# Ledger of designs, part 119: peptides against a protein of PDB entry 6RGO

Target 1, 392 residues: chain A of PDB entry 6RGO
Amino acid sequence: MALKLLGFNQDATCFSVISSNKGVTIYNCDPFGKCFELEKSTSNDEELDFLVEMLFSTSLIAVVDKTIGASKRKKLKIVNTKRKATICELTFPHEIMDVIMNRKIICVVLKSDQIFVYDISCMKLLRTIDVRGEKLKSTSKFRNSEAVGDIGVRVSLSTDNNSILCYSSYSKSDKENAPLNDIVVFDALKCIQINVLPAVHQSNIVCIACSPDGMLMATASEKGTIIRVFKTIDTENDEPILVNEFRRGSRPSRISEMKFNHDNTLLACVGESDTIHIFALPVTTTEADANEDDTLQQSSHSLSSSINGLQYISKGLANRFGKIIVSKIPTQSQQRHVAYIKIPENAKYRIGFPKDTTNTIHICGEDGNYLVYSIPRNEVGPCTLVKSNTFD

## One batch from the design tools (peptide; made by RFdiffusion4, then SolubleMPNN)

Design b2_p8_7_s3 (from b2_p8_7 with Q5L E8K)
Fold by OpenDDE base, seed 5:
Structure b2_p8_7_s3 (fold): chain B 392 residues (1-392), chain A 8 residues (1-8)
Amino acid sequence: as target 1 above (392 residues)
Amino acid sequence: SLFELLEK
């Protein structure tokens, strides 16, 4: 049976899948089991396609049926899973590409490169962000909507109540073919732009992850070889702060998902490769707790991994075209993964970090495997499988 | 309401 993965919820307590025979199914992670099903409304052998965004472990989900015809693809349904009832239905002018939510807001991304920001409590529209708006003033040529393949506006939202929205935007260039390689940081509650990170990659951004607290973002381009981590709000001399540059691999491979753990110590990435990569972020030890005098002589051989404090080389190299390019960290200073998981080749996986266990990762595959791995703390190596379940 | 689903 063909399974299609939709993903984990914000805290990795649930995941959603499309089963060809059943429609949308939501599984609880612990105890493992099916907790909701949305039955297939159609007898046709059409390939099922849905967007499903969950609100943590609550009975609220947002659903878009993409299976049948252009009309349903423009409809957002807010569903109560306990009552199996539609609470709200919204119709958009264009196809819905993505839906993301937290406890405060819902963001709806359209094929028109518009982001609709709603207050979740009342479904009031707070803002329409037109990502093309500056570009439409210069070039009336709509790229024919058919030839705009998998390259659209990407979004990520903090899972906290601060509701920091990161989205990809078009670089300011008079060129008809400006890439989606800028990031805008937006306060989705106040509807204020906080920051703009120009040209964070040379090509279109295809994956963004916001940290749970909204203080960090990770970005990957179509190449998927380099992941960059930035501060979202903080700037240094009005320039973006590049925290880390990670090398996933030497060969191009699409990254489909990235996630931070709940304490911002780890970043995981998954995609078309046979490997989930987990990277360590530098913990800024605030020096504050230095005063407790507790003389416990535990001769812990602190492997002083001289993490040479990578000086923030924030020096935007203006290239020959006057574009600020985020300086590439020299290839020798590009960090590798600290941990990894091998997955079947060509199997699509999704990742989630549970809230209470920052060194545990949940993964699920279109192969019907739900797996829990322990991440090694003190060594570089494979993750250890702790729990496995199967679903259909 | 949607609100009643968020408070639980």
Scores: peptide ipSAE 0.038, ipTM 0.796, DockQ to the pose 0.344
Fold by OpenDDE base, seed 1:
Structure b2_p8_7_s3 (fold): chain B 392 residues (1-392), chain A 8 residues (1-8)
Amino acid sequence: as target 1 above (392 residues)
Amino acid sequence: SLFELLEK
């Protein structure tokens, strides 16, 4: 059967898939098994397409029927899985491209580059963000985005209650074809813009991941060769803080998904390549001053390793068309993966990090495999397969 | 309704 992956929920306790014959199925990860099915409403041989976002392990799902020819691509359904009942329905002026949620907020992304932010508790609209609206003051031409079907606004939301929303925005360049290479950081609860990261890549951003706590954000462009990690809220001299720059590879390859683990120590990425890459983030050890007074006098051999801090003078090339975030990280200091998983060629995979096991990753494939891997901590190498299940 | 589903 042809499977399409929808992905994991926020804590990787469940994942959702589309089966061409069955419709939408949600699986529980542990114990492994089917926990919900949404039956196909039509016997037509049309390729099924759905958005399904599950709220953690709750009975709340958001569903959009995106099937071609379906008049439902503008309709969000909120479903109670235990009651098998629609509890809310919202209709939008444009096709729904993405839906993301946490315990406080639902964000709905439209093909119009609008983000609708809702309070999940009552489905009250808090904000409409028009990502084009800052640009539309100049040129009224709706680009018929018919041909560029795959480049749109990308979003990520913190899984915590702080509800930090990161989204891609158009650069302020006078060019008719400004790329979606800016990031806006938005407090979805207070409905305020917190930060703007201008030109974080040279090309359109196609993947964003927010950390669970909303303090970090990872970005990848359509090239997918470099992943950048920024602080979301904190700035240095009103400039964005680049924490990490990771090299996935030398060859262009689209990244479809990135995820942080729950303690912000790992970043995983998956996409069109045969490899899931896992990167280590620097642990900010808050030195808790353990004032353990243990007086052991051992000899102060001062290995003065002269780390010549080459103050690379950031000559800001203020080109007329906006401040590009020039990576202050030399190409030689770009970190590689610490771990990897090989996946079948041409199989799409999705990734999730479980909450309770920070060294474990869940993956599922359109090949019908649900796999649990252990991530090595002490060496650079392959992940170890711990558990395998199959689904149809 | 929605709120009661978010508490679980």
Scores: peptide ipSAE 0.040, ipTM 0.809, DockQ to the pose 0.323
Fold by OpenDDE base, seed 4:
Structure b2_p8_7_s3 (fold): chain B 392 residues (1-392), chain A 8 residues (1-8)
Amino acid sequence: as target 1 above (392 residues)
Amino acid sequence: SLFELLEK
């Protein structure tokens, strides 16, 4: 049977799959087992396509049936899994491309490059973000959205209550073909843009991950060779802070998913390659208030070194060419993975980090494997398989 | 309310 992975929930306690015969199935990770099923609405031999976003281990899921006809692809259902009841149904003007949520916010991404931000508690629309509309003020051509293949607005939402939304936006370049290579950082609760990271890649961004606390974001382009990690909120001289640059590989390969662990010490990535890569993030030691009152009086040595006054060469020709300051992301030494998992070629995998064990990763495959790996702390090497289960 | 789903 063909399985299609929908992914893990925010804390990797559950994962969702589409089974061609059954419809949507949600599995618990521990104890491993089926916890919910949504039967297919039709007996047709149509390939099942769904979006399902689960709110942690709660009874709340968001469901989009993409299988049957253009009308259902525009409908979001909020379902109580315990009651087996639809609580809310929303209809959008365009096809739903993605749904992401936390305990406060639901974001709905449309094929129109619109993001609808809702308060989850009441399903009140807080904001419509029109990623194209910001561009259309500069470029009047309605590009037929049909010819833009798998390239659309990408989103990631912090799993905390701060609800930091990171989304890909179009570069302000006057080029008709401006790539989706900017990132906007948005406070989804206050509906305020916090930051804009311009031109974080040379090509369209195809994968974004926000850290659970919303303080970090990871980005990957269509090339998937380099992953960049930025601070979301903090800036240095109004410029983006690049925390890390990771090399996934030398060959282009699409990254489908990235995840931070719950303490922001690890970033995992998965995609079309035979390898899940896990990267270590530097622990930002918060400067503990070492109020060490250490009064050490050490002496006044007055080294007056006369730094010579090198001359003001006045070369005044301010050539007006608006160099798009592609902020030279400092050439940090590209770090490699610290750990890896080998996966079958052509098997799509999804990843999740459990909250309670920062050095454990959950993975599930369209091959029907649910696997738990231990991540090595002190050595660069393969992850160790701890638990294996199968599903169908 | 949708809120009753968040507490469980």
Scores: peptide ipSAE 0.041, ipTM 0.805, DockQ to the pose 0.346
Fold by OpenDDE base, seed 3:
Structure b2_p8_7_s3 (fold): chain B 392 residues (1-392), chain A 8 residues (1-8)
Amino acid sequence: as target 1 above (392 residues)
Amino acid sequence: SLFELLEK
């Protein structure tokens, strides 16, 4: 049967799939098993298309049926999985492209490049973000429907209560074809813009991940060769907002998903390649509690040598041209993966990090495999398979 | 409330 993966929930305790015969199925990861099913609304052999976002391990899901007719693609249903009942239905002016949530906020992304921000507790609209803005409304010929499906606003939301929303935005270049290569950092609770990261890639951003705490964000462009990690907030200490630059590969390959682990020590990426890459992030040791004596000489092979390349941005140019966040970091400072997983060629996979095990990753494939891997700590190498299950 | 749906 054709499976389509929807992905893991925020804590990787569940994952959602579309089965061509059953409709939407939600699986629990541990103990492994089916926990919910949403049956097809129609008996037709039409290709099923859904958006489903689950709120952690709760009975709350957001559902968009994209299978039949332009009207259904504009409807968001909030469903109680225990009662099998629709609690709320919202209709939007345009097709829904994405839905993300945490315990406080639901964000709905439209094909019009609008983001609707809701308070989840009452489904009150807090903000409508128009990513195109007023200037681009005149020149945005509706990109011809066929080739355009893939280039839209990308979003990521912190899983914490701070509700940091990161989204891709159009560069302010007067060019009719401005790329979606800016990032906006937005406090979704306060409805304020925190930061703008201009021109973080040369081409459109196709993947964004926010850390669980909202302190970090990762970005990848259409090329998918370089992943950049940024601080979401400017720190007073003149610290560079670009904290890491990772090389996934030399060949272009689309990244479909990125995730941070729960302690911000790892970043995983998956996409069209045969390899899930896992990168190590520098632990920001807060200097404060390093007073206790334990002389464990862990040979910290100083990853410090790669950061020194950023200091050569002469202070003089920063004043006249707005924050040039992405200087050409020398290709030599680009870190590789510390761990990897080989996946079947042409199988789409999704990734999730469980909360309780920082060195474990959950993956699931459209091949019907749910796999749990252990990530090596002290060596560069393959992840070890710990558990496998199958689903249909 | 929507919150009563958040409890297991």
Scores: peptide ipSAE 0.043, ipTM 0.816, DockQ to the pose 0.302; fails the geometry check

Design b2_p8_8_s1 (from b2_p8_8, 5 letters changed)
Fold by OpenDDE base, seed 1:
Structure b2_p8_8_s1 (fold): chain B 392 residues (1-392), chain A 8 residues (1-8)
Amino acid sequence: as target 1 above (392 residues)
Amino acid sequence: VDLSELLK
């Protein structure tokens, strides 16, 4: 049977799949088993496509029927899984591309590059963000939306109550075809822009992950060779803080999903490659209260090692083109993965980090495998398979 | 719409 993966919920306690014969099925991870099923409403031989976002282990799901030919691609349904009942339905002016949520907020991304932000408790619209609207002052013809099917606004939301929303935006470059290579950080509760990270990649951003606490974000471009991790809120001299730069590989490969673990110590990525990569993040020790006490004056002369700064004399061709402040992202030393999982080359996989086990990762494949891996702590190497289940 | 019961 053809399976299509929808992904894990925020805490990796459940995952959602589309079965060609059954419709949408939600599985519980532990104990493993079906917890919800949404039956196929139509007998048509059309390839089923859905968005399903589950709110943790709650009975709340958001559902969009994206099936081709279905007049439902503009409709968001909020469903109570325990009652098997639609609580509300929202209709949008354009096709729904993505839906993300936490305990406070639902964000709905449209094909028009609009983000609708709702209070989840009452489904009140808090904000409409128009990612194109800042550009509409330039006569940028509608990019013929047909040819660029895969390039749109990407979003990620913190899983905490702070509800930090990160989204890709269009660069302010005078080029008619400016890339989606800026990031905006937005407080979804207060409906204020917190930060803007300009030109974080050279090409369109195709994947964003926000940390659970909203303090970090990871970004990847269409090339998928480099992952950058930034602080979301904090700036240094009004410039974005690059925390890490990770190298996934030397060959271009699309990254479809990235996730932080619960304590922001690990970042995982998955995509079109045969390998899930796991990277280690530096633990930002919050400087705890250094108590005042011990005065010991030890005067040890720090040897001033004269690191000869190689002044690269960049030849000053002072051509008059306007100062595009290409924020020189400081070239940090590119780090490699600390752990990996090999997956079948032709199977799409999704990833999730469980809350209670920071060194465990859940993965599921369109091959019908649900797998739990242990992540090595003290060595660079493969993850160890701990548990496996199959689904149909 | 009240969804507060589902958020618990």
Scores: peptide ipSAE 0.339, ipTM 0.938, DockQ to the pose 0.870
Fold by OpenDDE base, seed 4:
Structure b2_p8_8_s1 (fold): chain B 392 residues (1-392), chain A 8 residues (1-8)
Amino acid sequence: as target 1 above (392 residues)
Amino acid sequence: VDLSELLK
């Protein structure tokens, strides 16, 4: 049977799959087993396509049937899995490309590069974000429908209640083909833009991950060779703070998904390559208030090295080339993975971090494997397989 | 629409 992975929920307690014969199936991770099935709406041998986003281990799912006709692709259904009932149906002006949620917010991404932000509790629209902005409405030749599948607005939402929304935006370059290489950080609850990270990659951003607490974001371009991790809210002199730069590989390869673990110590990435990469993040030692008490007066003589300031007054010619504010993201030493998992090249995998075990990763494949790996803490190496299950 | 029961 052809399986298509929809992914893990926010805490990796469940994952969703499309089975060509059955429709959507949701599996529980522990104990492993089917917890919900959504039957296919048609008997036709049409390739099933769905968006399904599950809210943690709750009975709330968001469903978009993309299988049949342009009309269904514009409909979001909110379903109670326990009651097997549609609670709400929303219709959008354009095809739904993505749906993300937490306990406060649903974000719906449209093919029009619009993000609809809803209060999940009442399904009230809080904001419509037009990522193209008002000025670009005139030149929006819909990029021809065929090539549009891969290059669109990407979003990630914090899994906490702060509801930090990170999304890709078009660079302010007046070029008709401005890349989606800016990141906007948005408070989805207050509906306020918090930060803008300009030109975080040279090419379109194709993958974004927000940390569970919303304090970090990871970004990858269509090249997928470098992953950058930034602070979301904090800035230094109004410039974005690059925390890490990771090298996934030397060869271009699409990254389909990235996730932080629940304590922001690990970042995993998966995509078209035979390898899931896991990177270590610096533990921000919160300076615990070490009590000031030990006044040991070590009189370290400050050697006042008088560095003679040679003022080289280089007459810089004012070349009028528009400052592409290539923010000089300091070239931090590109770090490699600390751990990895080998996967079949032809099988798409999805990743999830369980909440209670920060050194464990859940993965599932279109090959029908659900696998739990232990991540090494003190050594660089392969992850150890702890548990395996199969699904159909 | 009230979804508050499903958020628990």
Scores: peptide ipSAE 0.351, ipTM 0.941, DockQ to the pose 0.862
Fold by OpenDDE base, seed 2:
Structure b2_p8_8_s1 (fold): chain B 392 residues (1-392), chain A 8 residues (1-8)
Amino acid sequence: as target 1 above (392 residues)
Amino acid sequence: VDLSELLK
């Protein structure tokens, strides 16, 4: 049977899959098993396509039937999984491309490059963000640039209650084909733009991850060779703060998903490559008061020493070429993965970080494997398989 | 629409 992965929920306690014969199934990770099933509404041999976002381990799911031929591609259903009942249905003017949520907010991304922000508690519309309309106000030409292919607005939302929304926006360049290479940071609760990171990549941004607390974001372009991590809110001299630049690989490969772990110490990425990469983030040691309690000098030579390569980018050369804010971090200062998982070629995988185990990663594949890996702490190497389950 | 019961 063809499986299509929808992904993990916010805390990796559940994942969603499409089975061609059954429709949508949600699995619980521990104990492993089916927790919800949405039956196939169509008898036709049409390839099933769905968006399904689960709100943590709650009974709330958002569902979009994206199956070809159906007018349902514009309909968001909010479903109670315990009651197996649709609570509300929203119809949009355009096809729904993505749905993301936390305990406060639902964001609905349309093919029109619009983001609809809702209060989840009442499904009240808080804001419509028109990413194209902002571009058109800056660039007078109404070109229906049909976004050629899978290039559209990307979004990520913090899993906390701060509800930091990061989205890709069009560069203000007068070029008709301005790339989606800006990032906007938005307070989804207050409906206020917090920050704008211009030209974070040279090409369109195809993947964004917000940290659970909304303080960090990771970005990847169509090339997928470099991942950049920025602060979302904090700025230095009104300029964006680049925290990390990671090298996934030398060969171009699309990144489909990135996730931070719950303590912002790890960033994982997955995509079209045979490898899930896990990167270490510098632990901002909050200077907790070093109260003097003397004793246990266990010389954990913390891997902290090699991170000092954040050379202050000297102000001088910024003048002539339009401020690509992201100075080319010298290729030598690009951090590599600290851990990896090999996955089957041609199998799409999704990733999730469980809340309670910051050094554990959950993965699931269109091959029907759900796998739990332990991430090594003190060495660069493969992750260790801890648990495996199969699904159909 | 009240979804408050599902957010628990």
Scores: peptide ipSAE 0.345, ipTM 0.939, DockQ to the pose 0.861
Fold by OpenDDE base, seed 5:
Structure b2_p8_8_s1 (fold): chain B 392 residues (1-392), chain A 8 residues (1-8)
Amino acid sequence: as target 1 above (392 residues)
Amino acid sequence: VDLSELLK
C-alpha cells in the first residue's frame, strides 16, 4: 500500500502517516504501536493528502484535508484524539500550505503567503503576517497558480514556550521576481519582529529549522548543497551571526526536513538523497570553573582537533544593489557531516530527535520502516541501528 | 473555545 509520511511530533514520541486504505494513522514510538486512527471520509479512489500537526503526546491534533477535489483545503480542524471529536473548525480565505504549533501558539501558513498566528489555549487570532505586504503595493500579479508548487513561505517554530517563529520573506528588490531568501525572526507571543536576516541564500529558501529554544536557525535553499546556521536573536554590529556553514553535498538535492536535537549539539537533514546527514554544532563550553583538586591523570587524548576558530567573516558582500549578502564561508571552512544514515534511493524519510537521548535519532520511511539509530560521538562514521519496527 | 484541558 502507498504510505505518505506526515512526520514526527516535537519530541519524536509519535509520528503520523497517511495509509491509502485507512486515512491518517498516528504511531507511538515507545512502546511502538498505533495510538490514533482517522478514517477516510470518502470511498473515492482519490490520492489522500493531509496536513497533521501533533502537540507532543497530547490528545490535541490539527488536521487539514488536502485531498485533490476536496473543498476542505481551507479548513483547519482541531481534533481531540481521545474523544475522536472535532473541537473546532477554522476556515481560511486561501488553501492551507502548512500548520506548526507548540504549547502556546498555532501558526497557519496560507497559499497567499499569509501567516495566521493563534493563541492555542483559546484559538484567538493574535496576528496576521502578510509576507507579500510590501510587494502588493507594486505588483497585483498573483504568481500564476501553476508555478505555486514548491516555492512558498516556509516557517519553523521553537518547541519551547518562547515561541520564536522563523519565516522566509521576499528580498526588498524592485524586481517583480524577488526570491524568498530573507528570514524574519518573530516573537509569536508578543507579536514583535525581533530580527531580519537578509539574503541568507542566493535562491529561495525551501527548508527552515528552528532550535527547540529558538536561539538557532538552520536554512537551506533549492540547491540543498549548503546549510547555514544562524543565531536568531543575537546580532554583531547589527549584522546576522553565521554560526556554521555545512556542506551536505556537491550535487543539488532538495532538503525536505532539518531538525536540531534538544541540546543544540546536532543538526540532521533529510531529503531526496540516499543519505541522512548529521552535523555537529560547536558546543560553546562555558568554562565551568573546574576547581583544581582531583588529580586523576586519565590522559584521555581528546582529539582536540583544533577547530581553528571560525573567523566570523561578517564581511557581507554588498551586491550591485547595496544589499548585504551573507558571505559564504570559504570552501575549506565548510564542515561535513559527522554521522550519516543510508536510506533507500527514492524513499521519503522523516526525522525526529527524542528528548531524553541526545545521541539518538528516530527515522521513518514511506517504505513502512520505523528505525532508531545511535549517533557516534567520537568518530566520523555511519550511525548504528538500535531498533527496527514496521508499519502499514 | 477552551483548549486548556488538552494542553496538559
Scores: peptide ipSAE 0.290, ipTM 0.927, DockQ to the pose 0.878

